# Ledger of designs, part 99: peptides against a protein of PDB entry 5YCA

Target 1, 132 residues: chain A of PDB entry 5YCA
Amino acid sequence: RSLPAERNPLYKDDTLDHTPLIPKCRAQVIEFPDGPATFVRLKCTNPESKVPHFLMRMAKDSSISATSMFRSAFPKATQEEEDLEMRWIRDNLNPIEDKRVAGLWVPPADALALAKDYSMTPFINALLEASS

## One batch from the design tools (peptide; made by RFdiffusion4, then SolubleMPNN)

Design b2_p21_5_s3 (from b2_p21_5, 9 letters changed)
Fold by OpenDDE base, seed 5:
Structure b2_p21_5_s3 (fold): chain B 132 residues (1-132), chain A 21 residues (1-21)
Amino acid sequence: as target 1 above (132 residues)
Amino acid sequence: AEAAAAKELAEKVMAGTYLPW
């Protein structure tokens, strides 16, 4: 598959130590019709544009928002490029279906596979290891 | 309608436009 050409310079090095990012994650409780659910978020700021994006994990089962990953990694991507990648994920990985949440969510192993593709491994490792 | 509202909330959280940081 083809990914967008321009990637967030925050992710220039996929081999950095993730441990300093762990305490930067924050847990948030969100109310849904069927009750509250906790999410863990990591603020990722583009060092050039200064625009932040928030990576998101469901605390309970550690599902990661692939949509949040894509939007952070490729801030100049079109909606069409995002749609194509989300379709690829549906066809090739193991996304979950949850009527409560927007975007496409994947289990931890798939998130780490995407992280390698997007050069986000330290950030996803930190997000997965953070307390909730 | 309720499901749509929940998804909208999640989208806002993802975008950082709902919960402060």
Scores: peptide ipSAE 0.255, ipTM 0.807, DockQ to the pose 0.561
Fold by OpenDDE base, seed 2:
Structure b2_p21_5_s3 (fold): chain B 132 residues (1-132), chain A 21 residues (1-21)
Amino acid sequence: as target 1 above (132 residues)
Amino acid sequence: AEAAAAKELAEKVMAGTYLPW
């Protein structure tokens, strides 16, 4: 598949040590109609544009928002490009269906696969290892 | 209806426009 041409310069090096990012994650409880759920978030700021995106993990099952990953990795992507990638994820990975959340969410293994594609491995590892 | 509201909230959280950092 084809990914957007321009990638967030924050992710220029996929080999960085992820451990310093772990304490930068924050756990937050969100109230839903069926009860509270804890999410872990990591603020990722584009060093050029200074625009932040928040990577998200469901604390309980460690599902990761692929949508948040894509939007952070490819800040100049068109909606069409995002739609294409989300369709690819649906067709090739194992996204979960959760009526409570927006975007497309994937299990940890799939998140790490995407992270490799998006050059976000340290950030996703940190997000997965952070306490909730 | 409630699902839509929940999804909207989640979107805002992802965007950082709901929960402060």
Scores: peptide ipSAE 0.257, ipTM 0.808, DockQ to the pose 0.590; fails the geometry check
Fold by OpenDDE base, seed 4:
Structure b2_p21_5_s3 (fold): chain B 132 residues (1-132), chain A 21 residues (1-21)
Amino acid sequence: as target 1 above (132 residues)
Amino acid sequence: AEAAAAKELAEKVMAGTYLPW
């Protein structure tokens, strides 16, 4: 598949130690019609543009928002490019369906696969290891 | 309708426009 050409410079090095990022994650309760759910979020700020994106994990099953990953990794991507990637994920990985949340969510193994593709491995590892 | 509202909330959370940081 084809990913967007420009990637967030925050992710220039996929080999960095993830442990310093763990305490930067925040767990928050979000109220839904069927009850509360806890999410873990990690604020990822583009060092050049200073625009933040928030990576998200559902605390209970550790599913990760692939949408949040893509938008953070490729801040200049078009909606078409995002749609194409989400279709690829749907066709090639194991996304979950949750009507409560927006975007496409994937289990931890798939998130790590995407993280490798997007050069986000330290950030996804931290997000997965953070307490809820 | 409620599902739509929940999805909108999640979108806002991802964008950082709902929950403070």
Scores: peptide ipSAE 0.255, ipTM 0.807, DockQ to the pose 0.575
Fold by OpenDDE base, seed 1:
Structure b2_p21_5_s3 (fold): chain B 132 residues (1-132), chain A 21 residues (1-21)
Amino acid sequence: as target 1 above (132 residues)
Amino acid sequence: AEAAAAKELAEKVMAGTYLPW
């Protein structure tokens, strides 16, 4: 697979301590047809463009939105590049199907694998450890 | 229809256009 050439400068250092990011996460309830579900979000702002993206975790089963990760990591990616990566995830990882949510969601272990590829490890660790 | 609406909501949350921070 080929990841986009330009990455969000927010993720220039994958070795940062994640613990300061934990309290920056926010738990929020989203209403769905079959009832409410709690999500944990982390606001990630590109320090150059000042454009924010929100990383998302399902509180209950800790599934992470791979789509949110990709869009945050690669702000200049084309739709074709995103589609290619999502297809790779489907073929190589263990995405979870949920009719309620948009995008592709993956279990924690897969999220951390993607985080390594995207240089987002501290942010995903924080998102996974945050309370809900 | 309901599922579509829910997915749209999730997309808005990811984009930061639904829930205030």
Scores: peptide ipSAE 0.253, ipTM 0.806, DockQ to the pose 0.571

Design b2_p21_5_s4 (from b2_p21_5, 9 letters changed)
Fold by OpenDDE base, seed 3:
Structure b2_p21_5_s4 (fold): chain B 132 residues (1-132), chain A 21 residues (1-21)
Amino acid sequence: as target 1 above (132 residues)
Amino acid sequence: AEAARLAELAEAVMEGTYEPW
């Protein structure tokens, strides 16, 4: 597969210590027709454009939004590039089906695999370790 | 404010238009 050419400068160093990011995560309870569910989110701000994106985790099963990862990592990506990557994830990883939320969600191991590709490992580690 | 943004997110989820990005 081919990823977008330009990556968010926030993710220039994949070797950073993730520990300082853990307390920056926030838990949020959302009401759904079948009951409440808790999410953990981490605000990631592009240091150049100052545009924020939120990385999201479902507290119950630790699923991560791959869509949020992609959009944060590749701020200038086209819709075609996003569609191509989401198809790759469906074909090569193990995304979950949840009709309550938008985007494509993956289990922790898959999220960490994507994090390597997107240079987001510290941020995904922090998101996974944060309390809910 | 962050509180307002969270409320908007909750409303978007309830309406089936939730976007975490």
Scores: peptide ipSAE 0.033, ipTM 0.651, DockQ to the pose 0.097; fails the geometry check
Fold by OpenDDE base, seed 1:
Structure b2_p21_5_s4 (fold): chain B 132 residues (1-132), chain A 21 residues (1-21)
Amino acid sequence: as target 1 above (132 residues)
Amino acid sequence: AEAARLAELAEAVMEGTYEPW
């Protein structure tokens, strides 16, 4: 597959220690028709554009929004590029369908695989390790 | 449909000020 050419400079170094990011995560309870669910969020700001993006994890099963990852990693991506990547994820990984939430969500192992591709490993590790 | 779900989640996530994906 082909990923967008330009990546968020926040993710220039995939080898950074993730532990300082853990306390930056925040939990939030979201109310749904069938009951509350807790999400963990990590604010990621593009150091050049100063545009923030929030990475999201479902606290209970640790599913992570692949959509949020992609949009954070590739700020200049077209809708077509996103659609192609999401299709690739559906075809090659193990996304979870949750009708309550938007975007494509994946299990931790898949999230880490994507993180490697997007150069986001420290951020996803932190998001996964954060308390809820 | 996706837009609708997005809006719903956005409203729940800090009054729509945070990324809903």
Scores: peptide ipSAE 0.038, ipTM 0.669, DockQ to the pose 0.212; fails the geometry check
Fold by OpenDDE base, seed 4:
Structure b2_p21_5_s4 (fold): chain B 132 residues (1-132), chain A 21 residues (1-21)
Amino acid sequence: as target 1 above (132 residues)
Amino acid sequence: AEAARLAELAEAVMEGTYEPW
């Protein structure tokens, strides 16, 4: 597959220690018709543009929003590039279906695979380890 | 209807147009 050419400078170093990012995460309980669900979020700000994106995790099963990852990693990506990547994820990984939320969500192992591809491993590790 | 609303909220959070904290 072909990923967008420009990546968020925030992710220039995939080898950084993730632990300082853990306390930066925030949890929120959202009430759904079938009951409450907790989400963990991590604010990721592009150091050049100063535009933030939020990485998202479902607390219960640790599913990560691949959509949030892609949008954070590739701030200048076109909708077509996003659609292409989401199709690739559907074809090659194991996305979950949750009608309550927008975007494409993947299990932790898949999220870490994507994180490697997007050079954002520390951020996904932190998001996965954060309390909910 | 509620699911749709929450999906929209999630979209806004993912896009960084809504800061929930």
Scores: peptide ipSAE 0.114, ipTM 0.741, DockQ to the pose 0.470
Fold by OpenDDE base, seed 5:
Structure b2_p21_5_s4 (fold): chain B 132 residues (1-132), chain A 21 residues (1-21)
Amino acid sequence: as target 1 above (132 residues)
Amino acid sequence: AEAARLAELAEAVMEGTYEPW
């Protein structure tokens, strides 16, 4: 498949040590009538544009938002490019369907596979290892 | 109701328009 040509310069080095990013993650509990839902978030700021994006993990099952990953990695991508990638994920990985939240969510193993493609492995490792 | 509220928040976070901390 083809990914957008221009990538967020934050992800120029996929080999960085992820451990310093772990304490930068934040957990948030959202209360609902059916019970609480906890999310872990990691703020990722484009060093050139200074525009932040947040990577997201569901604490309960460690599902990662593939949509958040794509939007952070490819800030200039068109909606068509995003749609094509999300379709590829549905066809080739194991996304969790019928989620209560927006976007396409994938299990940890799939998130790490995408992280290699998007050159953001340290950030996804940190997000997955952070406490909730 | 829960799904709607959670989805709305998630969209805001993904778009970078919500600052959780």
Scores: peptide ipSAE 0.115, ipTM 0.739, DockQ to the pose 0.375

Design b2_p21_6_s1 (from b2_p21_6, 6 letters changed)
Fold by OpenDDE base, seed 5:
Structure b2_p21_6_s1 (fold): chain B 132 residues (1-132), chain A 21 residues (1-21)
Amino acid sequence: as target 1 above (132 residues)
Amino acid sequence: MVLPYGATLEQLEAVFEAAEA
């Protein structure tokens, strides 16, 4: 598949130690019509544009928002490029569409596969290891 | 605040940002 050409410079080095990022993660309880759900979030700010995105994990099953990963990794991606990648994820990975929050959510193994593709491995490792 | 079903990622991020303030 083809990914967008321009990547967030925050993710220039996929080999960095992830452990310093773990304490930067935060757990937060969000209320929905059927009750509360806990998310673990990591704020990721593009060092050039200063635009932040949150990477996010559902605490209950450790699923991670693939859509948020993509948007953080590729800040100049078009809607068409996002749609193409989401279709690829549907066809090749094991995403779920959660009734509470939009986008595609993927299990930890799939998230790490995407992280490798997007050069986000330290950030996803930290997000997965953080407590909820 | 209660988010509706099918909340957008932007809506969820707004709730996250508010918690940091």
Scores: peptide ipSAE 0.762, ipTM 0.956, DockQ to the pose 0.938
Fold by OpenDDE base, seed 4:
Structure b2_p21_6_s1 (fold): chain B 132 residues (1-132), chain A 21 residues (1-21)
Amino acid sequence: as target 1 above (132 residues)
Amino acid sequence: MVLPYGATLEQLEAVFEAAEA
């Protein structure tokens, strides 16, 4: 597969220590028609554009939004590039399509695989280790 | 506030942002 050429400069160094990011994560209860669901979120701001995106984990099953990861990692990606990557994820990983929130959600192992590809390992590690 | 089923990521992010404000 071909990932977008330009990546969010926030993710320039995949070797950073993730532990300082853990306390930056926040748990939040969101109400849905069938009741409350807890999400753990990490606000990630592109240091160049100043545009923020949230990385997010479902507390219940630890699923991570792959779509949010992609959008954060590749701020200049086209819709076609996103669609291509989401298709790749469907074909190669184990995503779920949750009824509550759109996009593809992946289990922790898949999230870490994507994190390696997107150079987001510290951020995903922090998100996974944060309390809910 | 209650989000509908199939809420977009943008909608969810808006709720997150509101909580930070």
Scores: peptide ipSAE 0.763, ipTM 0.956, DockQ to the pose 0.938
Fold by OpenDDE base, seed 1:
Structure b2_p21_6_s1 (fold): chain B 132 residues (1-132), chain A 21 residues (1-21)
Amino acid sequence: as target 1 above (132 residues)
Amino acid sequence: MVLPYGATLEQLEAVFEAAEA
């Protein structure tokens, strides 16, 4: 596969200690038609553009939004590039399409695999370790 | 507020952002 050429400079160093990011995560209860669901979120702001994106985990099963990871990592990606990556994820990982929120959600191991590809490992580790 | 089934990521992020303040 071919990932977009330009990556969010926030993710320039995949080897950073993730622990300082843990307390930056926040748990939030979101109401849906059949009841509440808790998400853990981490606000990630592009240091150049100042545009934020949230990385997000479903608290209950630790599924992480791969789509949000991609959008955060590749701020200049085209829709076609996103579609291509989402197709790759479908073919190579174990995504779930949750009825609550759109996009592809992946289990922790898959999220960490993507994090390595996107240079987001500290952020995903923090998101997974944060309390809900 | 209540989000609909199949809420977009943008919709969810808006709810997150609102809770930041």
Scores: peptide ipSAE 0.761, ipTM 0.956, DockQ to the pose 0.928
Fold by OpenDDE base, seed 3:
Structure b2_p21_6_s1 (fold): chain B 132 residues (1-132), chain A 21 residues (1-21)
Amino acid sequence: as target 1 above (132 residues)
Amino acid sequence: MVLPYGATLEQLEAVFEAAEA
């Protein structure tokens, strides 16, 4: 598949040690109609544009937002490019469409596969290891 | 804050950002 040409310079080095990122993650309880749900979040700021995006994990089943990963990795992507990648994820991975929050959520193994493609491995490893 | 079903990622991020401020 073809991914967008320009990638967030925050992710220029996929070989970085992930452990310093773990304490930067935060757990937060959000209330929904069927009760509270805990999310683990990591704020990722593009060093050029200074625009932040949050990477996020649902604590209950460790699902990670693939849509948020894509938006953080490819800040100049069009809606069409996002739709194309989400279709690829549906066809090749094991995403879940959660009733509480929009977008595609993927299990840890799939998140790490995407992280490799997006050059985000240290950030996803930290997000998965952080406490909830 | 209480979010509705089908909340957008932007709405969730706004709740996260408010907690940091």
Scores: peptide ipSAE 0.762, ipTM 0.956, DockQ to the pose 0.925

Design b2_p21_6_s2 (from b2_p21_6, 9 letters changed)
Fold by OpenDDE base, seed 5:
Structure b2_p21_6_s2 (fold): chain B 132 residues (1-132), chain A 21 residues (1-21)
Amino acid sequence: as target 1 above (132 residues)
Amino acid sequence: MVLPYGATLDELEAVFEAEEA
């Protein structure tokens, strides 16, 4: 597969210590038709464009939004590029499509695999270690 | 507020932002 050429400069260094990011994560209860669900979120702001995206984990099963990871990592990606990557994820990883929130959600191991590809490892480690 | 089934990521992020404000 081929990923978009331009990556969010926030993710320029995949080797950074993730621990300072842990306290920046926030747990939030979201109401859905069948009841509340807790998400852990990490606000990630592109230092160049100042546009934020949230990385997010479902507290219950630790699933992480792969779609949000992609959108944060590749701010200039086209819809076609996103669709192509989501197809790759379907074919190569173990995503789920949750009835509550759109996009592909992946288990922690898959999220870390994607994080390596997107140079987001510290951020995903922090998101996974944060309390809910 | 209650999000509908199949809420978009943008909608969820809006709820996150509202909590921060």
Scores: peptide ipSAE 0.755, ipTM 0.953, DockQ to the pose 0.926
Fold by OpenDDE base, seed 1:
Structure b2_p21_6_s2 (fold): chain B 132 residues (1-132), chain A 21 residues (1-21)
Amino acid sequence: as target 1 above (132 residues)
Amino acid sequence: MVLPYGATLDELEAVFEAEEA
């Protein structure tokens, strides 16, 4: 597969210690038609553009939004590039399409695999370790 | 607020951002 050429400079170093990011994560209860669901979120701001994106974990089953990871990692990606990557994820990983929130959600192991590809490992480690 | 089923990521992020404000 071909990932977009330009990556968010926030993710320039995949080897950073993730522990300082853990307390930056926040748990939030979101109401849906069938009741509340807790998400753990981490606000990630592109240091150049100053545009933020949230990385997201469903607290209950630890699923991570792969789509949000991609959008954060590749700020200049086209919709076509996103669609191509999401198709790759469907074909190669174990995503689910949750009824509550759009996009692909992946289990922790898949999230970490994507994190390696996107150079986001510290951020995903922190997101997975944060309390809900 | 209550999000609908199939809420977009942008919609969810808006709810997150509102919580921070």
Scores: peptide ipSAE 0.755, ipTM 0.953, DockQ to the pose 0.940
Fold by OpenDDE base, seed 3:
Structure b2_p21_6_s2 (fold): chain B 132 residues (1-132), chain A 21 residues (1-21)
Amino acid sequence: as target 1 above (132 residues)
Amino acid sequence: MVLPYGATLDELEAVFEAEEA
Protein backbone atom coordinates (compact mmCIF):
# COMPACT_ATOMS: atom_id res chain seq x y z
CA ARG B 1 0.00 0.00 0.00
CA SER B 2 0.98 3.65 -0.40
CA LEU B 3 0.93 5.98 2.59
CA PRO B 4 0.86 9.79 2.31
CA ALA B 5 4.17 11.41 1.41
CA GLU B 6 4.44 13.85 4.32
CA ARG B 7 4.46 12.67 7.93
CA ASN B 8 4.03 14.64 11.16
CA PRO B 9 7.56 15.59 12.31
CA LEU B 10 6.52 14.64 15.85
CA TYR B 11 7.07 11.03 14.75
CA LYS B 12 10.52 11.42 13.17
CA ASP B 13 12.17 9.00 15.65
CA ASP B 14 10.47 5.65 16.30
CA THR B 15 13.20 4.53 18.74
CA LEU B 16 12.38 6.94 21.59
CA ASP B 17 11.77 5.67 25.11
CA HIS B 18 8.00 5.59 25.63
CA THR B 19 7.96 5.74 29.44
CA PRO B 20 8.07 9.57 29.72
CA LEU B 21 4.84 9.69 27.69
CA ILE B 22 2.85 7.51 30.11
CA PRO B 23 2.20 10.31 32.66
CA LYS B 24 0.93 12.52 29.85
CA CYS B 25 -1.99 10.16 29.19
CA ARG B 26 -5.36 11.00 30.79
CA ALA B 27 -8.45 8.93 31.53
CA GLN B 28 -11.83 10.53 30.87
CA VAL B 29 -15.41 9.29 31.27
CA ILE B 30 -17.75 10.10 28.39
CA GLU B 31 -21.52 9.67 28.59
CA PHE B 32 -23.37 7.91 25.76
CA PRO B 33 -27.04 6.91 25.38
CA ASP B 34 -26.38 3.46 26.87
CA GLY B 35 -24.21 4.78 29.72
CA PRO B 36 -20.68 5.95 30.51
CA ALA B 37 -17.51 4.79 28.76
CA THR B 38 -13.92 5.51 29.80
CA PHE B 39 -11.29 6.59 27.28
CA VAL B 40 -7.56 7.01 27.75
CA ARG B 41 -6.23 9.88 25.63
CA LEU B 42 -2.83 11.30 24.68
CA LYS B 43 -2.54 14.78 23.18
CA CYS B 44 -0.04 14.89 20.31
CA THR B 45 0.88 18.30 18.89
CA ASN B 46 2.56 18.78 15.52
CA PRO B 47 5.68 20.82 16.36
CA GLU B 48 5.52 22.75 13.08
CA SER B 49 1.82 23.55 12.65
CA LYS B 50 0.99 23.46 16.39
CA VAL B 51 -2.18 21.53 15.54
CA PRO B 52 -3.05 18.85 18.12
CA HIS B 53 -4.66 15.45 17.69
CA PHE B 54 -5.64 12.99 20.39
CA LEU B 55 -4.62 9.36 20.31
CA MET B 56 -7.26 7.38 22.16
CA ARG B 57 -7.95 3.96 23.71
CA MET B 58 -11.18 2.45 25.00
CA ALA B 59 -10.58 1.34 28.58
CA LYS B 60 -13.00 -1.59 28.45
CA ASP B 61 -11.41 -3.61 25.63
CA SER B 62 -8.17 -1.65 24.96
CA SER B 63 -9.22 -0.86 21.37
CA ILE B 64 -7.33 2.06 19.82
CA SER B 65 -8.60 4.45 17.15
CA ALA B 66 -6.69 3.66 13.97
CA THR B 67 -8.35 6.60 12.25
CA SER B 68 -7.00 9.02 14.85
CA MET B 69 -3.53 7.50 14.46
CA PHE B 70 -3.66 8.08 10.72
CA ARG B 71 -4.89 11.66 11.02
CA SER B 72 -2.17 12.49 13.53
CA ALA B 73 0.59 10.84 11.50
CA PHE B 74 -0.35 12.38 8.14
CA PRO B 75 -1.47 16.00 8.59
CA LYS B 76 -1.75 16.74 4.86
CA ALA B 77 -3.50 13.51 3.86
CA THR B 78 -6.56 13.78 1.64
CA GLN B 79 -9.88 12.13 2.42
CA GLU B 80 -9.17 9.75 -0.45
CA GLU B 81 -5.87 8.70 1.10
CA GLU B 82 -7.57 8.11 4.46
CA ASP B 83 -10.28 6.04 2.80
CA LEU B 84 -7.69 3.89 1.05
CA GLU B 85 -5.82 3.22 4.29
CA MET B 86 -9.04 2.37 6.15
CA ARG B 87 -9.88 -0.12 3.41
CA TRP B 88 -6.43 -1.68 3.80
CA ILE B 89 -7.01 -1.98 7.56
CA ARG B 90 -10.36 -3.71 6.96
CA ASP B 91 -8.72 -6.16 4.57
CA ASN B 92 -5.57 -6.93 6.56
CA LEU B 93 -6.24 -6.33 10.28
CA ASN B 94 -9.09 -6.90 12.73
CA PRO B 95 -10.90 -3.56 13.07
CA ILE B 96 -14.12 -2.89 14.96
CA GLU B 97 -16.72 -0.32 13.97
CA ASP B 98 -17.98 0.87 17.34
CA LYS B 99 -21.54 2.16 17.62
CA ARG B 100 -20.52 5.02 19.93
CA VAL B 101 -17.65 6.69 18.04
CA ALA B 102 -16.94 6.75 14.29
CA GLY B 103 -13.82 5.44 12.56
CA LEU B 104 -12.02 2.13 12.85
CA TRP B 105 -10.91 0.79 16.23
CA VAL B 106 -8.26 -1.94 16.41
CA PRO B 107 -6.97 -4.28 19.14
CA PRO B 108 -3.57 -3.61 20.75
CA ALA B 109 -1.57 -5.93 18.48
CA ASP B 110 -2.99 -4.29 15.36
CA ALA B 111 -2.39 -0.84 16.83
CA LEU B 112 1.28 -1.68 17.32
CA ALA B 113 1.52 -2.95 13.75
CA LEU B 114 0.11 0.35 12.49
CA ALA B 115 2.38 2.26 14.85
CA LYS B 116 5.39 0.66 13.21
CA ASP B 117 4.14 1.69 9.77
CA TYR B 118 3.41 5.25 10.94
CA SER B 119 6.56 5.60 13.11
CA MET B 120 4.43 6.07 16.26
CA THR B 121 5.60 3.11 18.37
CA PRO B 122 6.58 5.05 21.53
CA PHE B 123 3.25 6.87 21.60
CA ILE B 124 1.14 3.74 21.19
CA ASN B 125 3.18 1.85 23.79
CA ALA B 126 2.57 4.66 26.27
CA LEU B 127 -1.14 4.78 25.47
CA LEU B 128 -1.47 1.02 26.03
CA GLU B 129 0.41 1.05 29.34
CA ALA B 130 -1.37 4.06 30.88
CA SER B 131 -3.93 3.43 33.62
CA SER B 132 -7.66 3.99 33.19
CA MET A 1 -21.33 16.18 27.93
CA VAL A 2 -23.54 13.45 26.48
CA LEU A 3 -22.51 12.34 23.00
CA PRO A 4 -24.91 10.65 20.57
CA TYR A 5 -24.28 7.31 18.93
CA GLY A 6 -21.95 7.61 15.97
CA ALA A 7 -20.17 10.69 17.30
CA THR A 8 -17.35 11.86 15.04
CA LEU A 9 -13.74 11.86 16.16
CA ASP A 10 -13.78 15.66 15.94
CA GLU A 11 -16.72 15.77 18.35
CA LEU A 12 -14.96 13.45 20.79
CA GLU A 13 -11.76 15.50 20.57
CA ALA A 14 -13.75 18.64 21.35
CA VAL A 15 -14.95 17.01 24.58
CA PHE A 16 -11.36 16.07 25.41
CA GLU A 17 -10.16 19.63 24.79
CA ALA A 18 -12.90 21.08 26.97
CA GLU A 19 -11.80 18.88 29.86
CA GLU A 20 -8.13 19.76 29.38
CA ALA A 21 -8.69 23.56 29.28
Scores: peptide ipSAE 0.755, ipTM 0.953, DockQ to the pose 0.918
Fold by OpenDDE base, seed 2:
Structure b2_p21_6_s2 (fold): chain B 132 residues (1-132), chain A 21 residues (1-21)
Amino acid sequence: as target 1 above (132 residues)
Amino acid sequence: MVLPYGATLDELEAVFEAEEA
């Protein structure tokens, strides 16, 4: 697969200590038709564009939004590029299409695999370790 | 706020952002 050419400069260094990011995560209860669900979120702001995206984890099963990871990592990606990557994820990882929130959600191991590809390992580690 | 099934990521992010404000 081919990932978009430009990556969010926030993720320029995949070797950073993730510990400082843990307290930046926030748990939030969201109400859905069948009841509440807790999400853990991490606001990630592109230092150049100042545009934020949230990385997000479902507290219950620790599923992480791969789509949000992609959008954060590749802010200038086209819809076609996103679709291509989502197809790759479907074919190569173990995504879930959750009824509550759109996009592909992946288990922690898959999220870390993607994080390596997107150079955002510290952020995903923090998101996974944060309390809910 | 109650989100519908199949809420978009943008919609969810909006709820997150509102909580931060």
Scores: peptide ipSAE 0.756, ipTM 0.953, DockQ to the pose 0.929

Design b2_p21_6_s3 (from b2_p21_6, 6 letters changed)
Fold by OpenDDE base, seed 4:
Structure b2_p21_6_s3 (fold): chain B 132 residues (1-132), chain A 21 residues (1-21)
Amino acid sequence: as target 1 above (132 residues)
Amino acid sequence: MVLPYGATLEQLEAVFEEEEA
């Protein structure tokens, strides 16, 4: 597969210690038609553009939004590039399409695999270890 | 506020931002 050419400079170094990011994560309860669901979120701001994106985990099963990871990692990606990557994820990983929130959600192991590809391992480790 | 089924990521992020403020 071909990932987009430009990557968010926030993710220039995937070898950083993730522990300082853990206290930056926040748990939040969101109401849906069938009741509340807790998400753990991490606000990630592009240091150049100052545009923020949230990385997010469902507290219940630790599923992580792969779509949000992609959008954060590749801020100038086209819709076609996103679609291509989402198809790759469907073909190679174990995503789910949750009825509550759009996009592809992946289990922790898959999220870490994507994190390596997107150079955002510290951020996903922090998101997974944060309390809910 | 209650989000609908199939809420977009943008809608969810908006709710997150509201909590951050």
Scores: peptide ipSAE 0.756, ipTM 0.954, DockQ to the pose 0.938
Fold by OpenDDE base, seed 1:
Structure b2_p21_6_s3 (fold): chain B 132 residues (1-132), chain A 21 residues (1-21)
Amino acid sequence: as target 1 above (132 residues)
Amino acid sequence: MVLPYGATLEQLEAVFEEEEA
């Protein structure tokens, strides 16, 4: 498949040690109509544009927002490019459409597969290993 | 705050930013 041409320079090196990123993750309880849900988040700032995005994991089932991964990895992606990738994810991975938060959420194995494609493996490893 | 069902990622990120600040 085709991914956007320009990638967030934050993810220029997929081979970095992820362990220093683990303590950068934060757990946060979010209230929804049916009660609280804990998310683990990692703030990722594009070093050039200084625009931040949060990578995020649902603590309970370890699902990770694939949509947020994509948006962080490809800051200049069009909506059409995002839609195309989300369709690819639906067709090729095992996404969950959670009732609480929009976008596609994927299990850890799928998140790591996407992370490899997006060159953000250290960040996803850290997010998965962080405590909640 | 309480987020609605189907909250956008932008809405969730806003809540994250509020906690971080």
Scores: peptide ipSAE 0.757, ipTM 0.954, DockQ to the pose 0.929
Fold by OpenDDE base, seed 3:
Structure b2_p21_6_s3 (fold): chain B 132 residues (1-132), chain A 21 residues (1-21)
Amino acid sequence: as target 1 above (132 residues)
Amino acid sequence: MVLPYGATLEQLEAVFEEEEA
């Protein structure tokens, strides 16, 4: 597959130690029509543009938002590029379409596979290790 | 504040930002 050409410079080094990122994660309860759901979030700010995105995990099943990962990793991606990647994820991984929040959510193993492709392994490791 | 079913990622992020503020 073809990923967007420009990547968020925050993710220039996939080999960094993830442990300093763990305490930066935050758990938050969000209310939905059928009741509360807890998310673990990590605010990731592009060091050049200063535009933030949140990486996010559903606490209950540890699913990670693949769509949020993509949007954070590729800030200049077109909608067409996002759609192409989401189709690839559907065809090659095990995504879930959650009724509460839009986008594709993937299990931890798939999230780590994507993290490798997007050069954001430390951030996903931290997000998965953080308490909820 | 209650989010609707099928909330966008942008909507969820807005709620996250409110908590940080």
Scores: peptide ipSAE 0.757, ipTM 0.954, DockQ to the pose 0.937
Fold by OpenDDE base, seed 5:
Structure b2_p21_6_s3 (fold): chain B 132 residues (1-132), chain A 21 residues (1-21)
Amino acid sequence: as target 1 above (132 residues)
Amino acid sequence: MVLPYGATLEQLEAVFEEEEA
């Protein structure tokens, strides 16, 4: 597969220590029609454009939004590029389409695989280790 | 606030931002 050419400069170094990011994560309860669900979120701001995206994990099953990862990693990606990547994820990983929130959600192992591809490893490690 | 089923990521992020501020 091919990924978008330009990546968020926030993720220029995939080898950074993730531990300083852990306390930046926040747990938040969101109400849905069938009850509350807790998410752990990490606000990631593109240092150049100053546009933020939230990386997010469902506290209950540790699923992480692959779609949010992609959007954060590739700020100039087209919808077609996103669709192509999401299709690749469906075909090669183990995503879940949750009824509560749109996009593809992946288990921790898949999230880390994507993180490596997107150069987001420290951020995903922090998100996974943060308390809910 | 109650989000609907199938809430977009943008909707969820908006709720996050409200808490952030």
Scores: peptide ipSAE 0.757, ipTM 0.954, DockQ to the pose 0.933

